# Peptides against a protein of PDB entry 3JWR: the designs that were tried, part 295

Target 1, 323 residues: chain A of PDB entry 3JWR
Amino acid sequence: TRELQSLAAAVVPSAQTLKITDFSFSDFELSDLETALCTIRMFTDLNLVQNFQMKHEVLCRWILSVKKNYRKNVAYHNWRHAFNTAQCMFAALKAGKIQNKLTDLEILALLIAALSHDLDHRGVNNSYIQRSEHPLAQLYCHSIMEHHHFDQCLMILNSPGNQILSGLSIEEYKTTLKIIKQAILATDLALYIKRRGEFFELIRKNQFNLEDPHQKELFLAMLMTACDLSAITKPWPIQQRIAELVATEFFDQGDRERKELNIEPTDLMNREKKNKIPSMQVGFIDAICLQLYEALTHVSEDCFPLLDGCRKNRQKWQALAEQ
Target 2, 298 residues: chain A of PDB entry 3JWR as posed
Amino acid sequence: TRELQSLAAAVVPSAQTLKITDFSFSDFELSDLETALCTIRMFTDLNLVQNFQMKHEVLCRWILSVKKNYRKNVAYHNWRHAFNTAQCMFAALKAGKIQNKLTDLEILALLIAALSHDLDHRGVNNSYIQRSEHPLAQLYCHSIMEHHHFDQCLMILNSPGNQILSGLSIEEYKTTLKIIKQAILATDLALYIKRRGEFFELIRKNQFNLEDPHQKELFLAMLMTACDLSAITKPWPIQQRIAELVATEFWEQGDQVGFIDFVCTQLYEALTHVSEDCFPLLDGCRKNRQKWQALAEQ

## One batch from the design tools (peptide; made by RFdiffusion4, then SolubleMPNN)

Design b2_p23_5_s2 (from b2_p23_5, 13 letters changed)
Fold by OpenDDE base, seed 2:
Structure b2_p23_5_s2 (fold): chain B 323 residues (1-323), chain A 23 residues (1-23)
Amino acid sequence: as target 1 above (323 residues)
Amino acid sequence: SAAAERNRTLLDLIAEEVAADEA
């Protein structure tokens, strides 16, 4: 395609020029082509292209395929969300120095997972899928959408001309897919809630050890969640804009719940309760986000900007809630 | 907790998802 030709022929700017190592990064001013260039730079600077012998054209095609398999009519869970998740992962790996704690296969898996974790998202949560008796709900009992996202990820990875993992051994390939699956499934907040207590307790007791395979898996799950939720850490103007996108998508679901399911939506999904957003954001930060970024900062102090951003945004939302 | 009170809606949704995982 013309798009592929343009991408493959383009000079990829440095990470510094693209500012993709910054935790404060915003994609608002970037074209789709520029987001793809950023993604190439992430793979390159993490040494993934070299270490796993990726062909440039194949990587370009894969990136474009991933982007294409996000829906444009979804307000928040689209390519830009996936891209921002991956950028946060890149920043956490580089600026946050987490790269030094992980294997190349883990890094490869995390980056692929971050880009792929919401593939073909439909703008509705698992509860809606279940209640609407969607065909996907017949296939999976829990984490319905996350299983679907992984299935889409696997489909793309196995598609002709998109096989960025072709340079891996069979064992490396299996390991990578396992980690990708676990990472994508970990983005289900229900799983985060179930597992986070163990992680926080290990941190609190100073017993956390990445050499333990179980604890490694747990950490990768927590890191994925931290990147997935990283919008809450962004500078206030960016945070506000993203919060608006999230609210739009949630309200769209609430509207569908009324129309299609004949139910009253919860406050989070209720367009008529927009005035509760600031208070709900404070609650979200306190209940979900703060402890995670505190724990992550304990693992790597260079991740502090995420925690600091989260704290600052809590203050901003609290001030709005008090008006 | 104060956090739970402020974001009851989100917690309820998460609890529903957790319950679905256990079923």
Scores: peptide ipSAE 0.023, ipTM 0.685, DockQ to the pose 0.361
Fold by OpenDDE base, seed 3:
Structure b2_p23_5_s2 (fold): chain B 323 residues (1-323), chain A 23 residues (1-23)
Amino acid sequence: as target 1 above (323 residues)
Amino acid sequence: SAAAERNRTLLDLIAEEVAADEA
């Protein structure tokens, strides 16, 4: 395609020029081409292209295929969300110095997972999928959408001309897919809530050890969630704008719940409860985000900007909630 | 508290997700 030709021929700017190592990064001013260039740079600077012998054209095609398989009519869970998740992962690996704690296969898997974790997202949550008796709810009992996202990820990885993992051995391929699956499934907040206590206790007791395979898996799950939720850490103007996108999507779901399911939506998805957004954001930060970024900062102090951003945004949302 | 109720809405949503996953 013309898009592929343009991307494959383009000079890829440095990570410094693209600012993709910054936790404060914003994609708002970037074109789709620039987001793809950023993604190439992430793979390159993490040594994934070299270490796994990726062909440049194949990587370009894969990136464009991933982007294409996000829906344009979804307000938040689109390519830009996936891209921002991957950028946060890249920043955590580089600026947050997590790279040195992980294997190349784990890094490869995390980056692919971050980009792929919401593939074909429909702008509705698992509860809606279940309540609407969607065909996907018949295929999967747990983490319905996350299983679908992984299936889409696998489909793309195996598509002709998109096989970025063709340079891996069979064992490396199996390991990578296992980690990708676990990482995508970990983005189900229900699983996060279930598992986070173990992570926090290990940190609290100073027993956290990445050499333990179980603890490694747990950490990768927590890191995925931290990147997935990283919008809450962004500078306030960026946070506000992203929060509006999230609210738009949630309200769209609420509208569909009323229309299609004859259900009164929860306050989070109720357009009439827009005035509760600031207080709900404070609640979300306190219940979900703060402890995660605190724990992550304990693993690597260089991840502090995520925690600091979360704290600052809590203050901003609290101030709005008090008006 | 209002904060507790708001947390409950999100937590309720997550609980629904968990229930959906367990079904």
Scores: peptide ipSAE 0.017, ipTM 0.622, DockQ to the pose 0.304; fails the geometry check
Fold by OpenDDE base, seed 1:
Structure b2_p23_5_s2 (fold): chain B 323 residues (1-323), chain A 23 residues (1-23)
Amino acid sequence: as target 1 above (323 residues)
Amino acid sequence: SAAAERNRTLLDLIAEEVAADEA
């Protein structure tokens, strides 16, 4: 395609030029082409292209395929969300120095997972999918959408001309897919809530050990969530804009809940409760985000900007909630 | 109590997701 030709022929700017190592990164001013260029740079600077013998054209095609399989009519869970999740992963790996704690296969899997974790997202949560009796709810009982996201990821990875993993051995391929699946499934917030206690307790007791395979898996899950939620850590103007996108999508679901399911939406998804957004954001930060970024910062102190950003945004949201 | 009230909506949503996963 013309888009593929343009991307494949383009000079890829440095990570410094693209500022993709910055935790404060914003994609708002970037074109779709520039987001694809950033993605190429992430793969290159993580040594994934070289170490796994990726063909440039195949990587370009894969990126464009992933981007194409996000819906444009979804306010938040679109390509830009996936891209920002991957950028946060890249920043955590590089600037946060987590790269030094992981294997190349784990890094490969995490980057693919971050880009793929919301593929074909429909702008509705698992509860809606279940209550609407969607066909996907018949296939999976737990983490319905996350299973679908992984299925989409696998479909793309196996599509002709998109096989960025073709340079891997059979064992490396199996390992990578396992980690990708686990990482995508870990983005189910319900699963995060179930598992986070074990992680926090290990950190609190100074018993956290990445040499333990179970603890490694747990850490990768927590890292995925930290990147998925990283909008809450962004500079305040960026945070506000993303919060508006999230609210828009939630309100769209609430509107559909009224129309299609004949139910009253929760305050979070109720367009008429827009005034509660600041207090809900404070609640979200306190219940979900702070402990995660504290624990992540304990694993790697260089991840502190995520925690600091989260704390600053909590203060901003609290100030709005008090008005 | 104030923290509990602020978290209520999110916790309710999470509870719905958990319930959906357990069904």
Scores: peptide ipSAE 0.022, ipTM 0.661, DockQ to the pose 0.276
Fold by OpenDDE base, seed 5:
Structure b2_p23_5_s2 (fold): chain B 323 residues (1-323), chain A 23 residues (1-23)
Amino acid sequence: as target 1 above (323 residues)
Amino acid sequence: SAAAERNRTLLDLIAEEVAADEA
């Protein structure tokens, strides 16, 4: 395609020029082409292209295929969300120095998972899918959308001309797919809530050990969640704008819940309760975010900007809640 | 071939996932 030709022929700027190592990164000013160029740079600077012998054209096609399989009519869970999740992963690996703690296969899997974790998202949560009796709810009992995202990821990876994993051995390929699956499923916040206690307890007791396979898996899950929620850590103007996108999508779901399911939406999904957004954001930060970024900072102190950003945004939301 | 084996692995993973969620 013309788009592929343009991307494949383009000069890829440095990570410094693109600012993709910054935890404060914003994609708002970037074109779709520039987001694809950033993604190429992430693969290159993580040595994934070299180590796994990726063909440049195949990588370009894969990136464009992933981008194409996000919906444009979804306010928040679109390509830009996936791109920002991947950028946070890249920043955590590089600036946060987590790269030194992981294998190349784990890094490969995490980057693919971050870009793919919300593929074909429809702007509704698992609860809506279940209550609406959607066909996907017949295939999966738990983490319905995350299983669908993984299926979409597999479809793309297996599509002609998109096989970025063709340079892997059979065993490396199996391992990578396993980690991708676990990472995508870990983005179900319900699973995070279920598992986080074990992670926090290991950190609290100073017993956390990445050489333990179970603890490694647990850490990768927590890292995925930390990147997925990283909008809460951004500079305040960026945080506010992203919060508006999230609210828009949630209110659209709430409107559909009233119209299609004849139910009153929860406050989070209720357009008439928009005045509660600041207090709900404080509650979200306290219940979900703070302990995660604290624990991540204990694993790597260079991840502190994520924790600091989260704390600053809590203060800003609290001030708005008091008005 | 390695390519054929990778494709089989992909299909098997999908099938196993579906089967696990139906149980």
Scores: peptide ipSAE 0.019, ipTM 0.574, DockQ to the pose 0.020; fails the geometry check

Design b2_p23_5_s3 (from b2_p23_5, 15 letters changed)
Fold by OpenDDE base, seed 2:
Structure b2_p23_5_s3 (fold): chain B 323 residues (1-323), chain A 23 residues (1-23)
Amino acid sequence: as target 1 above (323 residues)
Amino acid sequence: DALARANRTLLDLILEEVEREEA
């Protein structure tokens, strides 16, 4: 395609020029081509291209295939969300110095997982999929969409001309796929709530050890969630704009719940409750986000900008909630 | 009070999903 030719022939700017090492990064000014260039830079600067002998054209095709398999009619869970998740992962690995704590296979898996974690998202949550009796709800009992996202990820990785993992041994390939699956499934917030207590307790007791395979898996899950939710850490103007996209998608689901399922949506998904967004954002930060970024900062102090951003946005949302 | 209710709503949604996963 013309798009592939343009991407493959383009000079990839440095991470410094693209600002992809910054926790304050915004994609609002970037074209789709520039987001793909940023993605190439992430793979290159993490030494993944060299270490796993990726062909440049194959990587370019894979990136474009991943982008193509996100829906454009979904307000938030689209390519830009996946791209921002991957950028936060890159920043956490580089600027946050988490790269030094992980293997190359783990880093490879996390970056692929971040880009792929919401593939073919339909703009509705697992509860809607279950209640609507969607065919996917018959295939999977739990984390329905996350299983679907992984299946889409696997399909793309095995598609002709998209096999970025062809340079791996059989054992490396199996390990990478296992980590990708675990990382994508971990983005289900229900699983995060279930597992986070163990992680926080290990941190609190100073017993956290990345040499333990179970604790490593737990950390990778928490890191994925931290990147997935990273919009809450962004500078206030960026945070506000992303919150509007999230609200739009949730209200669209709420409208469908009324029309298709004859149910009253929860306040989070109720268009008539737009005035509650500031208080709901404060609640979300307190219940879900703060402890996660605190714990992540305990693992690596260089991740503090994520925690600081989250705290600052809590103050901003609280001020709006009091008006 | 409003903050506690907002927290409860999100937590309730997530907990309902957890409960469905454990059933």
Scores: peptide ipSAE 0.043, ipTM 0.755, DockQ to the pose 0.306
Fold by OpenDDE base, seed 4:
Structure b2_p23_5_s3 (fold): chain B 323 residues (1-323), chain A 23 residues (1-23)
Amino acid sequence: as target 1 above (323 residues)
Amino acid sequence: DALARANRTLLDLILEEVEREEA
């Protein structure tokens, strides 16, 4: 395609020029082509292209395929969300120094998972999918959308001309897919809530050890969540804009809940409760985000900008909630 | 407390999802 030709022929700017190592990164000013260029740079600078013998054209095609399989009519859970999740992962690996704690296969899996974790998202949560008796709810009982996202990821990875994993051995391929699946499933907040206590307790007791396979898996899950939620850590102007996108999508779901399911939406998804957004954001930060970024910072102190950003945004939201 | 109520709403949604995972 013309798009593929343009991407494959383009000079890829440095990570410094693209600012993709910054935790404060924003994609608002970037074109779709520029987001694809950033993604190429992430793979290159993590040594994934070299270590796994990726063909440039195949990588370009894969990136474009992933982007194509996000919906444009979804306010938040679109390509830009996936891209920002991957960028946060890249920043955490590079600037946050987590790269040194992981294997190349784990890094490969995490980057693919970050880009793929919300593929074909419909702009509604698992509860809506289940209550609406959507066909996907017939396939999966738990983490419905996350299973679908992984299925889409696998489909793309196995599509002709998109096989970025073709340079892996059979064992490496199996390992990578396992980690990708676990990472995508970990983005279900229900699973995060179930598992985070174990992670926090290990940190609190100074018993956390990445050499333990179970703890490694747990860490990868927590890291995925930290990147998935990283909008809450962004500089305030960026945070506000992203929060508006999230609210828009949630309100769209709430409107559909009224119309299609004949139910009153929760305050989080109720368009009439816009005035509660600041207090809900504070609640979200306190209940879900703060402890995660605190724990991540304990694993790697260089991830402090994520925690600091989260704390600063809590203050901003609290100030708005008091008005 | 408005914050407490807002937090409860978020927690309720999460808990509902957790309960589905446990069923």
Scores: peptide ipSAE 0.045, ipTM 0.754, DockQ to the pose 0.371
Fold by OpenDDE base, seed 5:
Structure b2_p23_5_s3 (fold): chain B 323 residues (1-323), chain A 23 residues (1-23)
Amino acid sequence: as target 1 above (323 residues)
Amino acid sequence: DALARANRTLLDLILEEVEREEA
């Protein structure tokens, strides 16, 4: 209650002061309170508070509830990751001018999804959950954690005093939840790999049309992935620090794989192979990231800073791999 | 068995997940 009172009473700085429209944004220097203030500003400046008649106290409580449902003992997939994903979404919408291509409901759904997409993440991937025969693996056949994240998101949205969607009609509410679910599920990289070819082909052929409902859904999925992976686009010092957090979490999984499953971890999750990180990062950029940010830049040229950042970091990782 | 590979990349893991979903 004290945290809520402090947040609800605080003056929310401008987006300019908070620098939340910058693609180069870093949260490293921000307190938890400041991250919550940034989040309020995102909702306000996207006109979501006004358009959907959100009560300030309810929004504050919801933000704090979302933050509370991320684990502090997870190195990377924590509140700060979700916050950075949402900030990239905000920057893509504002500075990248994507907001002009989307409906208010789509924007609302994307922001909620970005903040919620990794709720209660346990610091292990879907493969580990399956191989460990976790109870969640019995409930869901694929995208196990992403389904769990959505379930957590839904639980919070329906919790007393956290109902930021109470101003929506029944139809708007259903539409919003559908988009949130699709957006969270889209953060499964397996689904990204499966679907990205269609998106890239539409762009290549100059046949991409956001007025088509199927293509709209596809774009929202690609945009979510672009924001989720946006650490790879950050200025090099920020990229390096985030890569260390990712490596820490992956190594923790690898240690558990050895101990609990009696298997040799993949190179990515093997702390004994940390010297391969630079080459693996180059491979990741080439295989997963570059084409996505290229395609996004074709949809909106104002998203170029994401592509440029990705290219610059590829060069830096390549230089380290050659040492 | 793709999962039995000692030296796997992130891409390999992702591809394995895709294959598992299709099975």
Scores: peptide ipSAE 0.031, ipTM 0.689, DockQ to the pose 0.423
Fold by OpenDDE base, seed 1:
Structure b2_p23_5_s3 (fold): chain B 323 residues (1-323), chain A 23 residues (1-23)
Amino acid sequence: as target 1 above (323 residues)
Amino acid sequence: DALARANRTLLDLILEEVEREEA
């Protein structure tokens, strides 16, 4: 395709030029081509291209395939969300110095998972999928969309000309896929809520050990969630804009719930409750986000900008809630 | 009170999903 030719022939700017190591990164001004270039740079600077012998054209095709399998008519859960999740992962690995704590396979898996974790997202949550009796709800009982995202990820990875994992041994391939699956599934906030207590307790007791395979898996799950939710950590103008996208998508779901399911939407999905957004954001930060970024910062102090950003945005949302 | 109520909506959604996973 013309897009593939353009991407494959383009000079890839440095991570410094692209600012992809910054926790404050914004994609708002980037073209689709520039987001793809950023993605190539992430793979390159994490040594994944070299260590796993990725062909440049195959990587380019894979990136474009991943991008193509996000829907354009979804306000938030689109390619830009996946890209920003991956960028936060990259920043956490590099600037946050988490790279030194992980294996190359774990890093490979996390980056692929971050880019793939919402593939073919429909702009509705698992509850909607279940209540609408969607065919996907017949395939999976729990984490319906996350299983679908993984299936889409696997499909792309195995598609002709997209096989970025072809340089791996059979054992490395199996390990990588296992980690990808676990990482994508971990983006289900229900699973996060279920598992986070164990992680926080390990941190609190100073018993956290990445050499333990179970604790490693737990950490990777928490790291994925931290990157997936990283919009809450962004500078206020960016946070506010992303919150508008999230609200738009949630309201679209609420509108569909009324129309298609004859259900009154929850306040979060209710367009008429727009005035509650600031207070809901404060609640979200307190209930879900703060402890996660505190714990992550405990594992690596260089991740503090995520925690600091989250705290600052809490203050901003609180101020709006008091108006 | 308002913060407690706001926490309830997202938490309720997440908890509803957790409860469905445990059922």
Scores: peptide ipSAE 0.047, ipTM 0.757, DockQ to the pose 0.314

